# Peptides against a protein of PDB entry 4A54: the designs that were tried, part 91

Target 1, 94 residues: chain A of PDB entry 4A54
Amino acid sequence: MSVADFYGSNVEVLLNNDSKARGVITNFDSSNSILQLRLANDSTKSIVTKDIKDLRILPKNEIMPKNGTKSPSTNSTKLKSAETYSSKNKWSMD

## One batch from the design tools (peptide; made by RFdiffusion4, then SolubleMPNN)

Design b2_p27_5_s1 (from b2_p27_5, 15 letters changed)
Fold by OpenDDE base, seed 5:
Structure b2_p27_5_s1 (fold): chain B 94 residues (1-94), chain A 27 residues (1-27)
Amino acid sequence: as target 1 above (94 residues)
Amino acid sequence: KITFTEQPYLSKEENEKIKSMVDEINS
């Protein structure tokens, strides 16, 4: 099972300096041992995995403390399902 | 090395998956 299976998951990492970072896993670079998180302010943080002491997955219902920057409402552009109007070509058999 | 602690709010299967991820990172 790969780290990629957890892309999009909310995590809390405890670093060796006792600081914490919370974010969504966006990428893992196995060659350089770098875990990338998207933070609540939409910035990205690259963390060298050797600096990580502990990692936990946050439950989906844990509201990440929105620091006051309005998460841009992802306007769920309703992908209007292009109803393929099957134009019934009425083959008028005359 | 990253330490993984089992989370009581997750299923056994989910904890095993996370453990596998941590093992990959530690590799």
Scores: peptide ipSAE 0.541, ipTM 0.898, DockQ to the pose 0.776
Fold by OpenDDE base, seed 2:
Structure b2_p27_5_s1 (fold): chain B 94 residues (1-94), chain A 27 residues (1-27)
Amino acid sequence: as target 1 above (94 residues)
Amino acid sequence: KITFTEQPYLSKEENEKIKSMVDEINS
């Protein structure tokens, strides 16, 4: 089975330096032994396969942790629920 | 050489496919 069968799969790669990379497999260059990943920031990372210690496929439903650039907390404008004060029309029966 | 660890959330068949991929990379 070819690496190409896993193109588009999310993977976690553990490198020999104990660093981790997560991304989508986009290409494998067998001639140069290079695995290419698309990262969460849409950049590409080329990894020499000799530097890879471990590889695991991530489940499709695992939201790749977006590098928590703290999205500026858009101040959720508390939609002040306009309490429509139902003005009880006091029908004063005279 | 890349080490493959079986993933408990994948079927045996899927794990074997991944193992085959790792074997290709290690070749």
Scores: peptide ipSAE 0.542, ipTM 0.899, DockQ to the pose 0.724
Fold by OpenDDE base, seed 3:
Structure b2_p27_5_s1 (fold): chain B 94 residues (1-94), chain A 27 residues (1-27)
Amino acid sequence: as target 1 above (94 residues)
Amino acid sequence: KITFTEQPYLSKEENEKIKSMVDEINS
């Protein structure tokens, strides 16, 4: 499987200087050993692969913390406990 | 050389795919 199969995937790259970069894989230049990431600010960062210590693929569902969107208020529908009204049928035998 | 660490939140298949990618980068 080629690096190209992961184009569009979110990654976290740990560099040899212990800095981290996060972005989407946009390109890999095998001839020059350069991995290109699109960062959150839409800029492109080119990383020489020799400077990479570790690579982690982020899960698709990891909402990159887009800052401000309010967590959807889970409307906890309070299931009102159905009070079983035991209708005491008083059969008055008059 | 990039070190690959298996991600516990990914399937075995996905981890193997990532490992293959890392191997390509390291080549």
Scores: peptide ipSAE 0.547, ipTM 0.899, DockQ to the pose 0.753
Fold by OpenDDE base, seed 1:
Structure b2_p27_5_s1 (fold): chain B 94 residues (1-94), chain A 27 residues (1-27)
Amino acid sequence: as target 1 above (94 residues)
Amino acid sequence: KITFTEQPYLSKEENEKIKSMVDEINS
């Protein structure tokens, strides 16, 4: 089975320097021994395979942390409309 | 040389496929 069979798969690569890269396999250049990953920011990283210590496939259902645009928690400041009960003392003069 | 570690969340077949991929990369 070729590396091409895993194109589009999410992987975590542990490098020899103990750094990690996560991304989607987009290409493998066997001639130059380069694995290409698309990162979460849509950039491409080329990794020389000799620098790779370990490679694991991530489960498809792992929600890659979308750069969670923190939907601004709309602090619904419940504007407690202070109903100023203007007690209009209707002085009914009878 | 890349080390392959079997992933417990993958099937045996999938792990074998990944191992084959790693073997290709290591060749």
Scores: peptide ipSAE 0.545, ipTM 0.899, DockQ to the pose 0.677

Design b2_p27_5_s2 (from b2_p27_5, 15 letters changed)
Fold by OpenDDE base, seed 1:
Structure b2_p27_5_s2 (fold): chain B 94 residues (1-94), chain A 27 residues (1-27)
Amino acid sequence: as target 1 above (94 residues)
Amino acid sequence: KITFTEQSHLSEEENEKIRSMVDEINS
C-alpha cells in the first residue's frame, strides 16, 4: 500500500528532535525521502523522512483549527416576530 | 527509521495500511 493512499489525511509527525508537525499529507518524494505536509496556515512543510521518529493519523473529525475564519457570528437577531396585534376590528353592526 | 505505533482510534485494517505506508517510507 502506497503513501499516496493517505494523501489528504491529517497527520501528526514526531521528529527525532522531539518537535511535532501537524498537517495534511500532500506528497511523498520517494527518491529524496521527503514527506510534504500542508500546515494549518496553508503553508507547505517538507520533512526528510530520516528525521521522523513517529507518524500518527489524526481522526478526520479533529477540526484542525482552521485559521479561524470567524464564522460571522450571524447574530441571530431574533427577529422579534412583530406580534401583529390583530386589532380585532370590532365590526360594529349598525 | 520511523517507528510504527498502532493507533487505537483506527481499525485493524487502517493500522495495517499505516504499517505498510511506514514500511514504504523506511525502504
Scores: peptide ipSAE 0.483, ipTM 0.883, DockQ to the pose 0.684
Fold by OpenDDE base, seed 3:
Structure b2_p27_5_s2 (fold): chain B 94 residues (1-94), chain A 27 residues (1-27)
Amino acid sequence: as target 1 above (94 residues)
Amino acid sequence: KITFTEQSHLSEEENEKIRSMVDEINS
């Protein structure tokens, strides 16, 4: 299974110096042993894999602080329940 | 060498995929 299968996944990388990096996997260069992450500030960080101690995939629901791209407010069009106006057919007898 | 640690919030299938990825990176 290729690292490419995880492109777009949010990860936390623990480095050998005990620092952490969080970002989205954007590329892996096997020839140079470089993992590329897109960070929260939209910058790119290249990490030499020999410097990585541990790697975890973050839960999908962990809202990485995406910079405020306004989630398109799905305007929940409140379907106004059409009040079925019971048209009382007043049968006028006369 | 990256150490793989099983992640409790992921399925066994997903953990196996990550293990495979780590193996590729360590390769």
Scores: peptide ipSAE 0.486, ipTM 0.885, DockQ to the pose 0.772
Fold by OpenDDE base, seed 4:
Structure b2_p27_5_s2 (fold): chain B 94 residues (1-94), chain A 27 residues (1-27)
Amino acid sequence: as target 1 above (94 residues)
Amino acid sequence: KITFTEQSHLSEEENEKIRSMVDEINS
């Protein structure tokens, strides 16, 4: 199974210096032993695999169903139908 | 050498895939 099968996966990389990097796997250069991550700021970080202590796949952020922003219940302000008082203008035809 | 650690939130199949990936990187 190839590293390419994990392209697009979110990973956390623990380095030998105990620093961490998080990003999406975008490429693996087997010839140079370099793993490329896209970071949250859309920058690319290249990591030499010899410097990696541990690698874990982050759970797919289940897009927590965005709690459906309750569409502000447009309180249908019941426009009180202004009772059109049909003022029966009794035109007294005189 | 990268150390593989099983992840409890992943299936056994997914863990095996990661193990294989780590083995490839370590090769």
Scores: peptide ipSAE 0.484, ipTM 0.885, DockQ to the pose 0.624
Fold by OpenDDE base, seed 5:
Structure b2_p27_5_s2 (fold): chain B 94 residues (1-94), chain A 27 residues (1-27)
Amino acid sequence: as target 1 above (94 residues)
Amino acid sequence: KITFTEQSHLSEEENEKIRSMVDEINS
């Protein structure tokens, strides 16, 4: 099961320095071991996973204090599956 | 290494999903 299954989930991250970060998981870079969170102020925080002590999924009912900026509706840009147009190269055998 | 703690407000299935995510991050 992939970290990607939790994209869009609200999480609380406890860091090794005992500080906490709350936000929505937006990305995980496995090559660099970086977890990206969108914070309540719409800023992005990149966290090196080695600095994470614990991870908690927040209940859906915990309204992150919406500072009044409308969370941009993530228009789920439907990744239109690039239909591989199999351009059938009609090899015209003349 | 991230420590996983089972969350009582989540189902067993959801906890297992989180465990799998933590395992991926720790790999």
Scores: peptide ipSAE 0.483, ipTM 0.884, DockQ to the pose 0.653

Design b2_p27_5_s3 (from b2_p27_5, 15 letters changed)
Fold by OpenDDE base, seed 4:
Structure b2_p27_5_s3 (fold): chain B 94 residues (1-94), chain A 27 residues (1-27)
Amino acid sequence: as target 1 above (94 residues)
Amino acid sequence: KITFTPQPHLSEEENKKIQEMVDEINS
Protein backbone atom coordinates (compact mmCIF):
# COMPACT_ATOMS: atom_id res chain seq x y z
CA MET B 1 0.00 0.00 0.00
CA SER B 2 1.33 3.42 -0.96
CA VAL B 3 1.36 6.63 1.05
CA ALA B 4 -0.23 8.11 -2.06
CA ASP B 5 -3.45 6.29 -1.15
CA PHE B 6 -3.79 8.78 1.71
CA TYR B 7 -3.15 11.95 -0.25
CA GLY B 8 -5.89 14.37 0.62
CA SER B 9 -6.38 12.92 4.11
CA ASN B 10 -6.35 15.21 7.12
CA VAL B 11 -3.71 14.20 9.62
CA GLU B 12 -2.24 15.31 12.89
CA VAL B 13 1.41 14.56 13.46
CA LEU B 14 3.08 14.66 16.84
CA LEU B 15 6.73 15.57 16.50
CA ASN B 16 9.58 14.38 18.70
CA ASN B 17 9.73 17.84 20.27
CA ASP B 18 6.07 17.39 21.33
CA SER B 19 4.85 20.01 18.88
CA LYS B 20 1.90 19.19 16.65
CA ALA B 21 1.15 19.87 13.04
CA ARG B 22 -2.18 19.44 11.28
CA GLY B 23 -2.69 19.34 7.59
CA VAL B 24 -3.64 17.49 4.46
CA ILE B 25 -1.12 15.01 3.10
CA THR B 26 -0.06 16.35 -0.28
CA ASN B 27 3.13 14.43 -0.94
CA PHE B 28 5.62 11.94 0.42
CA ASP B 29 9.22 11.93 -0.73
CA SER B 30 10.47 8.44 0.01
CA SER B 31 14.00 9.24 -1.14
CA ASN B 32 14.41 12.03 1.38
CA SER B 33 11.87 10.74 3.92
CA ILE B 34 9.83 13.95 3.80
CA LEU B 35 6.09 14.20 4.39
CA GLN B 36 4.40 17.30 3.00
CA LEU B 37 1.32 18.77 4.61
CA ARG B 38 -0.90 21.55 3.38
CA LEU B 39 -1.82 23.65 6.37
CA ALA B 40 -5.03 25.54 7.08
CA ASN B 41 -3.50 28.73 5.69
CA ASP B 42 -2.79 26.94 2.38
CA SER B 43 0.94 26.97 3.07
CA THR B 44 2.96 23.79 2.70
CA LYS B 45 5.00 22.30 5.51
CA SER B 46 7.67 19.71 4.87
CA ILE B 47 8.40 17.38 7.77
CA VAL B 48 11.24 14.91 7.97
CA THR B 49 9.61 11.64 8.97
CA LYS B 50 12.35 10.86 11.51
CA ASP B 51 11.05 13.85 13.47
CA ILE B 52 7.53 12.38 13.65
CA LYS B 53 6.67 10.47 16.79
CA ASP B 54 3.00 9.74 16.17
CA LEU B 55 0.49 10.11 13.35
CA ARG B 56 -3.30 10.10 13.46
CA ILE B 57 -5.95 10.56 10.82
CA LEU B 58 -8.46 13.24 11.65
CA PRO B 59 -12.16 12.58 11.20
CA LYS B 60 -13.43 13.74 7.82
CA ASN B 61 -15.81 16.12 9.53
CA GLU B 62 -13.11 17.67 11.63
CA ILE B 63 -12.82 21.01 9.94
CA MET B 64 -9.22 22.01 10.14
CA PRO B 65 -9.27 25.38 11.80
CA LYS B 66 -9.62 27.43 8.71
CA ASN B 67 -7.73 30.54 9.41
CA GLY B 68 -10.73 32.64 10.19
CA THR B 69 -11.14 34.37 6.96
CA LYS B 70 -12.68 37.40 8.44
CA SER B 71 -16.03 36.69 7.03
CA PRO B 72 -16.57 40.09 5.61
CA SER B 73 -18.70 41.60 8.26
CA THR B 74 -21.69 41.61 6.08
CA ASN B 75 -22.84 44.86 7.40
CA SER B 76 -26.27 43.48 7.61
CA THR B 77 -27.58 46.81 6.71
CA LYS B 78 -30.75 46.20 8.52
CA LEU B 79 -32.74 47.36 5.62
CA LYS B 80 -35.09 49.19 7.81
CA SER B 81 -38.11 48.01 5.97
CA ALA B 82 -39.20 51.40 4.87
CA GLU B 83 -42.70 51.16 6.13
CA THR B 84 -44.29 52.06 2.87
CA TYR B 85 -46.73 54.38 4.46
CA SER B 86 -49.41 53.71 1.93
CA SER B 87 -50.49 57.29 1.91
CA LYS B 88 -54.02 56.51 0.91
CA ASN B 89 -54.26 59.45 -1.39
CA LYS B 90 -57.96 59.94 -0.82
CA TRP B 91 -58.56 61.21 -4.30
CA SER B 92 -61.68 63.18 -3.55
CA MET B 93 -63.26 62.85 -6.93
CA ASP B 94 -65.31 65.96 -6.82
CA LYS A 1 10.11 5.36 14.15
CA ILE A 2 6.58 6.68 13.74
CA THR A 3 3.96 5.08 15.94
CA PHE A 4 0.33 4.67 14.99
CA THR A 5 -2.50 3.84 17.35
CA PRO A 6 -5.68 2.44 15.84
CA GLN A 7 -8.41 5.04 15.95
CA PRO A 8 -11.94 4.16 17.06
CA HIS A 9 -13.61 6.33 14.42
CA LEU A 10 -11.94 4.33 11.64
CA SER A 11 -12.82 0.87 10.44
CA GLU A 12 -10.51 -2.05 11.02
CA GLU A 13 -9.66 -1.97 7.34
CA GLU A 14 -8.82 1.73 7.43
CA ASN A 15 -6.68 1.28 10.53
CA LYS A 16 -4.87 -1.58 8.81
CA LYS A 17 -4.23 0.56 5.74
CA ILE A 18 -2.85 3.39 7.86
CA GLN A 19 -0.60 0.99 9.72
CA GLU A 20 0.70 -0.27 6.39
CA MET A 21 1.37 3.32 5.35
CA VAL A 22 3.24 3.99 8.58
CA ASP A 23 5.22 0.80 8.07
CA GLU A 24 6.15 2.01 4.61
CA ILE A 25 7.31 5.35 5.99
CA ASN A 26 9.32 3.57 8.68
CA SER A 27 11.04 1.31 6.15
Scores: peptide ipSAE 0.516, ipTM 0.892, DockQ to the pose 0.674
Fold by OpenDDE base, seed 3:
Structure b2_p27_5_s3 (fold): chain B 94 residues (1-94), chain A 27 residues (1-27)
Amino acid sequence: as target 1 above (94 residues)
Amino acid sequence: KITFTPQPHLSEEENKKIQEMVDEINS
C-alpha cells in the first residue's frame, strides 16, 4: 500500500515539540522522509517525519482545512485540490 | 517513529490501512 493512496486525507500531526499541525496530505517523500501538508490558509508545510510523534485522521465533524474531505477508505474519492498539490510535487518548508 | 492510535470513527479496515501507511512512513 502506498502513502499516495491517502493523499487528500485530513490529518492532525502532533510534533515532538508538542506543537500541532492540521492539514491535507499532499505528498510524501520517502527518500527524504518528508510529509507534506496543505494547511487551512492554502500554504504548504513540509514536516520531517522524525519530528512527528503522533498522527490521527480528522473526522468529518471536526474543523478541517479547506477543500480537504477525503476519508481513508476503499470507496473514498481523492480531492481535486489534493491531487493538484500532489501532482505538482512542490515542496514548501517552514 | 510516528505513533498511530486506532480511531473510533474509522472502520477496522480503515484503521488497518492507516497503520500500514504509518508503518511505511516509519520505514
Scores: peptide ipSAE 0.499, ipTM 0.891, DockQ to the pose 0.673
Fold by OpenDDE base, seed 5:
Structure b2_p27_5_s3 (fold): chain B 94 residues (1-94), chain A 27 residues (1-27)
Amino acid sequence: as target 1 above (94 residues)
Amino acid sequence: KITFTPQPHLSEEENKKIQEMVDEINS
């Protein structure tokens, strides 16, 4: 079974320094032994697996406190379609 | 080596899958 089967799962990792990180598994680099987590602030944290002491899967119902990072309001700059005002030059044929 | 403790709120099958993932990482 591949680590990829758990991509998108919420996890809590306990590090060797007794700090904790919570995030969604986004990638595992087997060549470099790096687990990548997306954090609540939408940043990415790369953790060397040798620094991980313990792994816990969080219940689906644990709403990670979305620190309200204001999703950049995609100001949909309505590209005002420059209506090419076809100025019909009325060529007055006099 | 990463340790995993089976979680009582998960099914046996889910815990098994997680253990397999941890085993892969530890490999």
Scores: peptide ipSAE 0.514, ipTM 0.891, DockQ to the pose 0.625
Fold by OpenDDE base, seed 1:
Order: structure tokens, then sequence, then C-alpha cells
Structure b2_p27_5_s3 (fold): chain B 94 residues (1-94), chain A 27 residues (1-27)
């Protein structure tokens, strides 16, 4: 099975230096042993596979914080300010 | 050598496929 079958998958790689990288697999260069990840900031990181200690696949539903994913605006339920019904008692004296 | 640990949120088939991918990378 080819690495290409996992292109577009979200992964977390643990490097030998204990650093972590998260991204989408975009390419694998078998000749140079380089795994390419697209990061959350849309930049690309090339990682030499010899530097990778562990690899895990992230759940598809784990929305990598795209820089641009507007946090769902907490619909601040604008508490409708209780319109103080100023009962203008218009005492229309006729 | 890259280590892969089977993940509980993936099917057995998916875990197998990933292991095969890791084996390819490690070759």
Amino acid sequence: as target 1 above (94 residues)
Amino acid sequence: KITFTPQPHLSEEENKKIQEMVDEINS
C-alpha cells in the first residue's frame, strides 16, 4: 500500500528530538525519504523520515485550527434589553 | 525506524493499511 493512499490525512509526528508536528500529508519523496506536511498556517514542512519516531493519524473531525476558521462567533445572545416599556401614561385629559 | 501504534478510532483494516505505509517508509 502506497503512502499516497494517505494523502490528505491529518497526522501527528513525534520526532526523535521529542518535538511534534501536525499537518496533512501532501507528499512523500521515497528517493530522499522526505515526508511533506501542510501545517495549520498553510505552510509546508518537509521532514526526513529518519527523524520521525512515531506517527499517528488524527481523527478527521479534529478540525485542525485553520488560522482562518473564525471561532464560531459565540452568538452572544444579545439579551434583548428588556425594553423598559416606559408606560407613558399619556393622561390625555379631554 | 518509525513506530506506529494502532489507534482505537481507526478500523482494524485502516490500522493495517497505516502499518503497511509505515513499513514502506521504513524500507
Scores: peptide ipSAE 0.514, ipTM 0.892, DockQ to the pose 0.707

Design b2_p27_5_s4 (from b2_p27_5, 15 letters changed)
Fold by OpenDDE base, seed 4:
Structure b2_p27_5_s4 (fold): chain B 94 residues (1-94), chain A 27 residues (1-27)
Amino acid sequence: as target 1 above (94 residues)
Amino acid sequence: KITFTEQPHLSKEENEKIRSMVDEINS
């Protein structure tokens, strides 16, 4: 089974220096022993596989922190209840 | 050399696939 079977998968890579990298597997260069990850900021990180201590596949449901699109503060314009001024048309029939 | 650790949130089949991937990388 090839590394290519995991292209597009979210992974967490633990490096030998105990640092972590998270991203999507985009490529593996077997000749140079380089794993390429796309990071959350859409940048690409190349990691030499010799520097990798451990690799885990993240669950598909782990919502990468969506850049919190500030939900537009719906200014709830309090529709002031238009007081229906029932203008009593006093039709004084003279 | 990458160490393979079984991931409890994945199926046995998925873990076997990851093991195979790690073996490929380590080859």
Scores: peptide ipSAE 0.493, ipTM 0.887, DockQ to the pose 0.628
Fold by OpenDDE base, seed 5:
Structure b2_p27_5_s4 (fold): chain B 94 residues (1-94), chain A 27 residues (1-27)
Amino acid sequence: as target 1 above (94 residues)
Amino acid sequence: KITFTEQPHLSKEENEKIRSMVDEINS
């Protein structure tokens, strides 16, 4: 089972410095050990996993404090695997 | 290392999934 199974889930992350971050899991980079969250203000926060003490999944009914924007509906948006469109730079050598 | 704590508002299956996720991150 992978972190990808929780993409789109609301989480609360407790950091080693006792600060908290709340957001939606958008990505996990296993090579660099980075968890990416989308915050309530639609900004993204990258967290190094070594700085994480604890992680909890928020219940679906827990309304994230909306500064204005609608709570992301738990619609399981299948994160379509970003096919890395290798833009073939067609270097036309004329 | 991230500590896993069982969440009583989730099912056993969901808790097992979270445990697996934490294990992946700790790996």
Scores: peptide ipSAE 0.490, ipTM 0.886, DockQ to the pose 0.616
Fold by OpenDDE base, seed 2:
Structure b2_p27_5_s4 (fold): chain B 94 residues (1-94), chain A 27 residues (1-27)
Amino acid sequence: as target 1 above (94 residues)
Amino acid sequence: KITFTEQPHLSKEENEKIRSMVDEINS
C-alpha cells in the first residue's frame, strides 16, 4: 500500500525536534525521502522523512486549526430589522 | 524511522493501511 493512498488526507507529523506540522499530504518523493504537506495557509512544506518521529491521520472532521489570524471582527452590521410598523389604517368610519 | 501508533478513531483496516504507509516511508 502506497503513501499515494493517503494523498489528500489530513495528517499531523511529529518531528524529531518535537515540533509538529499539520497539513494535507500532497506528495511523497521516495527518491529523496521527502513528504510534502499543504499547510492551512496554502503553503507547501517539504519534510525530510528522516526527521519524522510520528505520523497520525487526523479525522476528516477536524477542522485544521486555521491559524487564528483574528479575522477582523467584521462588525456584523446588525441588520436593524426594519420593524415595518404596519400602519394600522384606522379606517375612521364616519 | 517513523513510529507507528495505532489510532483509535480509525478502523483496523485503516490502521493497517497507515502501518503499510509508514513501512514504505521507512524503507
Scores: peptide ipSAE 0.492, ipTM 0.887, DockQ to the pose 0.673
Fold by OpenDDE base, seed 3:
Structure b2_p27_5_s4 (fold): chain B 94 residues (1-94), chain A 27 residues (1-27)
Amino acid sequence: as target 1 above (94 residues)
Amino acid sequence: KITFTEQPHLSKEENEKIRSMVDEINS
């Protein structure tokens, strides 16, 4: 399985100097051993993998926007089909 | 070398995927 399978995942990286970085995995350069993270301020941080002590995937706290999509209760306004009262024109032939 | 630690909030399958990723990075 490739690092690419985790692109877009939120991660916390613990570095060997005990500093932490949090961001979204955007790229991994295997040739140079560099992991790229997008930070909360939309900047990109490149981390040399040799400097990484630990890596954890953060739970998608789906902040489900409780956009309560109130399913618009389709009030099926039963369009009362206007019963076209066929006015029986009684042709009274007198 | 990155140390893999099992994450209890993930499934066994997901942890195995992460282990494989860490192995790739350590490779």
Scores: peptide ipSAE 0.493, ipTM 0.885, DockQ to the pose 0.666

Design b2_p27_6_s1
Fold by OpenDDE base, seed 1:
Structure b2_p27_6_s1 (fold): chain B 94 residues (1-94), chain A 27 residues (1-27)
Amino acid sequence: as target 1 above (94 residues)
Amino acid sequence: EEEEKEKKELEKLTKELKEAIKKILEE
């Protein structure tokens, strides 16, 4: 198997400095041994493979925490009809 | 049981990915 077989996989990478990165494998530069991850913010992080201490593939259902867009809870929150409080501003023109 | 199977599969895939990376580093 090649690293390319795992393109699109969501991975968590533990680096030698104990930092973690999570993202989707988008590319692998074999010449430079660089793994590229697309992060939740749509930025790309390049990781030198020699700096990888450990990695794991994450389940597909582990939604990368997209920034705070609340997963639209498919609960049909009934659009409470904004009762247009027609505040009749009684503009009494005297 | 299904969750455990998925976990095992992910573990396998993880191992394969690690091996693929290792192979490239050794070449």
Scores: peptide ipSAE 0.562, ipTM 0.889, DockQ to the pose 0.463
Fold by OpenDDE base, seed 2:
Structure b2_p27_6_s1 (fold): chain B 94 residues (1-94), chain A 27 residues (1-27)
Amino acid sequence: as target 1 above (94 residues)
Amino acid sequence: EEEEKEKKELEKLTKELKEAIKKILEE
């Protein structure tokens, strides 16, 4: 079994500095021994595998902790499709 | 019982992932 078989798995990584990272495994750089995680904010975190103290795969239903960062209200500016009123020029052919 | 089975499966998968990483580090 390879690390690639676990792409898409949600994992919690405990680092040697006792910090934790949670994310989905997106890539593994075998040349540099770097594990890439996609975090809840859609950013990518690169982790050197030598810095990993422990790792666990999370249940699929485990909601990645939404860091309560205020979802910037993406004002979906509804681009009002300018209804180009096709002015039917009624060419009155007299 | 299903929750316990899922936990065991995740533990197994976790072990397999750890071993996969370990193998790469040893190469």
Scores: peptide ipSAE 0.561, ipTM 0.889, DockQ to the pose 0.369
Fold by OpenDDE base, seed 3:
Structure b2_p27_6_s1 (fold): chain B 94 residues (1-94), chain A 27 residues (1-27)
Amino acid sequence: as target 1 above (94 residues)
Amino acid sequence: EEEEKEKKELEKLTKELKEAIKKILEE
């Protein structure tokens, strides 16, 4: 298996300085041993593999920290079902 | 049980990725 088989995988990388990076694997430079991650802000971070202390693949459902684009609060305007009170027009035919 | 299976799969994939990186570093 090659590193290329993991392109598009979301990973958490622990660096030797105990900092963490999270992103999607976009490329691996074999000549320079550099792992490239796309971060949540759409920037690219290059990580020298020698600086990696540990890494893990994250579940697909672990949402990259979305920049808080406020999901439009679907104001579920609870359409108050206007109870159409059918006013029974009492047509008293006399 | 399904969560544990997913965890094991991710652990396997993680190991494979680490091995793939290691192989390139040794080349």
Scores: peptide ipSAE 0.559, ipTM 0.888, DockQ to the pose 0.500
Fold by OpenDDE base, seed 5:
Structure b2_p27_6_s1 (fold): chain B 94 residues (1-94), chain A 27 residues (1-27)
Amino acid sequence: as target 1 above (94 residues)
Amino acid sequence: EEEEKEKKELEKLTKELKEAIKKILEE
């Protein structure tokens, strides 16, 4: 199982400083070992995994305030192919 | 009985998530 299998799960994270964060797992940066949570206010919190003392997955029925965080629709910005305007510089060779 | 089953499932999933994080830290 990978951390990605838990994307969308609501979790409570207890940090080493005894602070708590609650949010939905949106991403995990394996290179930097950073867990990203979307909080109830639609902000994103990045947590370094080494700072995690404990975590638990919360039941789905816990009413996170329905702020409709639109999943960032990966608007595939169609890179409009730069129409190479072939400027026909009509070099009139006289 | 259903609440206990859900609790056990969440505990299992939590363990699996912790293990997944641990594996990445060890790689």
Scores: peptide ipSAE 0.554, ipTM 0.887, DockQ to the pose 0.314

Design b2_p27_6_s2
Fold by OpenDDE base, seed 4:
Structure b2_p27_6_s2 (fold): chain B 94 residues (1-94), chain A 27 residues (1-27)
Amino acid sequence: as target 1 above (94 residues)
Amino acid sequence: DEKKKEEEERKKKTEELKKALEEILKK
C-alpha cells in the first residue's frame, strides 16, 4: 500500500519530541518524505516522516478539536473524501 | 459487534499506514 491510499484519513501523530498533531492526511511528498496534515483550523502542517514516533488513525466519529470558534455542531462531519481533482492538464500541442 | 469490527479495521489500517511510512524510510 502507498501513503496515498490513506489520504482523507484523520490521524493523530506523535512526534519524537513528544508533541502531537491531529489532522487529515492531504498529501505526501515522496521526494522529501513529508506528510501533510490539514488541521482543525484549516491550516496545513508538514511533518517529516523521520520525526514521527507513532501514529494512529482516529475513528471517524472523533471530531477534531476545533479551536474555540463555536461553529454549530453540525453532526455529520462526513469527511467528504477530497475528490482529488486530477487536473488533467491536457497540454494539447497543436 | 460492529463497533469491535470497526475498531479492528481501524487498527489494521493504522498498521498498514505505519508500514507504508516505514518502507519510505528504508528507501
Scores: peptide ipSAE 0.597, ipTM 0.903, DockQ to the pose 0.486
Fold by OpenDDE base, seed 3:
Structure b2_p27_6_s2 (fold): chain B 94 residues (1-94), chain A 27 residues (1-27)
Amino acid sequence: as target 1 above (94 residues)
Amino acid sequence: DEKKKEEEERKKKTEELKKALEEILKK
């Protein structure tokens, strides 16, 4: 089997420095032994295979860690429009 | 148990991927 058979697989890679990367396998450079992962932010991370301590294919149900785009909680502070009750000064017509 | 089967298949695929990478490193 070739690494190409696993293109599109979502993987978690544990590196020798104990850092982790999660992404979809998009390419493999056999000449340089570089594995390319597409990350959740659509960026590409290149990993040298010799730096891989361990890896696993993730279940299809494990959503890639969404870079928490903090949805701007539009705290719609409902600016209570102070209804300035324009007190109609009843001009008493004499 | 379909879930167990899926996990085993995933584990098998993981090992196959590891072997594929190891084979390339040996060349």
Scores: peptide ipSAE 0.610, ipTM 0.904, DockQ to the pose 0.395
Fold by OpenDDE base, seed 1:
Structure b2_p27_6_s2 (fold): chain B 94 residues (1-94), chain A 27 residues (1-27)
Amino acid sequence: as target 1 above (94 residues)
Amino acid sequence: DEKKKEEEERKKKTEELKKALEEILKK
């Protein structure tokens, strides 16, 4: 399997610095081994593969954080409910 | 059940992705 086979997958990436990133795999730079994620705010995050400590493909029922949300830390295990996301969206629209 | 099947498939795909990235790092 190639990384390209997973384009469009929503993933959570744990980095070596214990920060997390969540987004959709949009590209992989083979020359530089850089994984590109589209984040909830439609920006792109480039992750050097060697900086990845762990990752998982997210279940479809796990909603990507809305625009403007911060990536959870390693200690954050709680996923926000759909209602919470809806509330945040409401705030963002105000 | 279907939910369990989907979860297992997701886990499998996760491992495949990890393996793909690992192979890149080995090169």
Scores: peptide ipSAE 0.593, ipTM 0.902, DockQ to the pose 0.526
Fold by OpenDDE base, seed 5:
Structure b2_p27_6_s2 (fold): chain B 94 residues (1-94), chain A 27 residues (1-27)
Amino acid sequence: as target 1 above (94 residues)
Amino acid sequence: DEKKKEEEERKKKTEELKKALEEILKK
C-alpha cells in the first residue's frame, strides 16, 4: 500500500514540536519524504515525514477544508530547496 | 452499529497510512 492510496483523505497531523496541522492529503514527494496538505484556507502545507509524531484520518463529518478542486496537476513544481529554515541566529558576539 | 464499523475502518486506514510512511522512512 502506498501513500498515494490516501490522497483526498482528511487528516490531523501532530508534529514533533507539538503543533497540529489539519488538511487533505494532496501529494507526497517520495524523494524528499514530504507530505503535502491542503488546509482549510486553501493554502498548502508541506510536512517532512520525519517531523510527524502522530497522525489520524478524520471522520468525513468533520470540517473538511473547502475542496478547492485542484485536480492533481502533475506539474513537477520544483521543490525549491527549503533553504529558508536557516534561521541564522547570528549570535554576533561583540 | 454502522458508526462503530466506520470508526474501525477509519482506524484501520490510519494504521495503513502510518505503515506506508514508516516504510518510506526506512529506505
Scores: peptide ipSAE 0.601, ipTM 0.903, DockQ to the pose 0.352

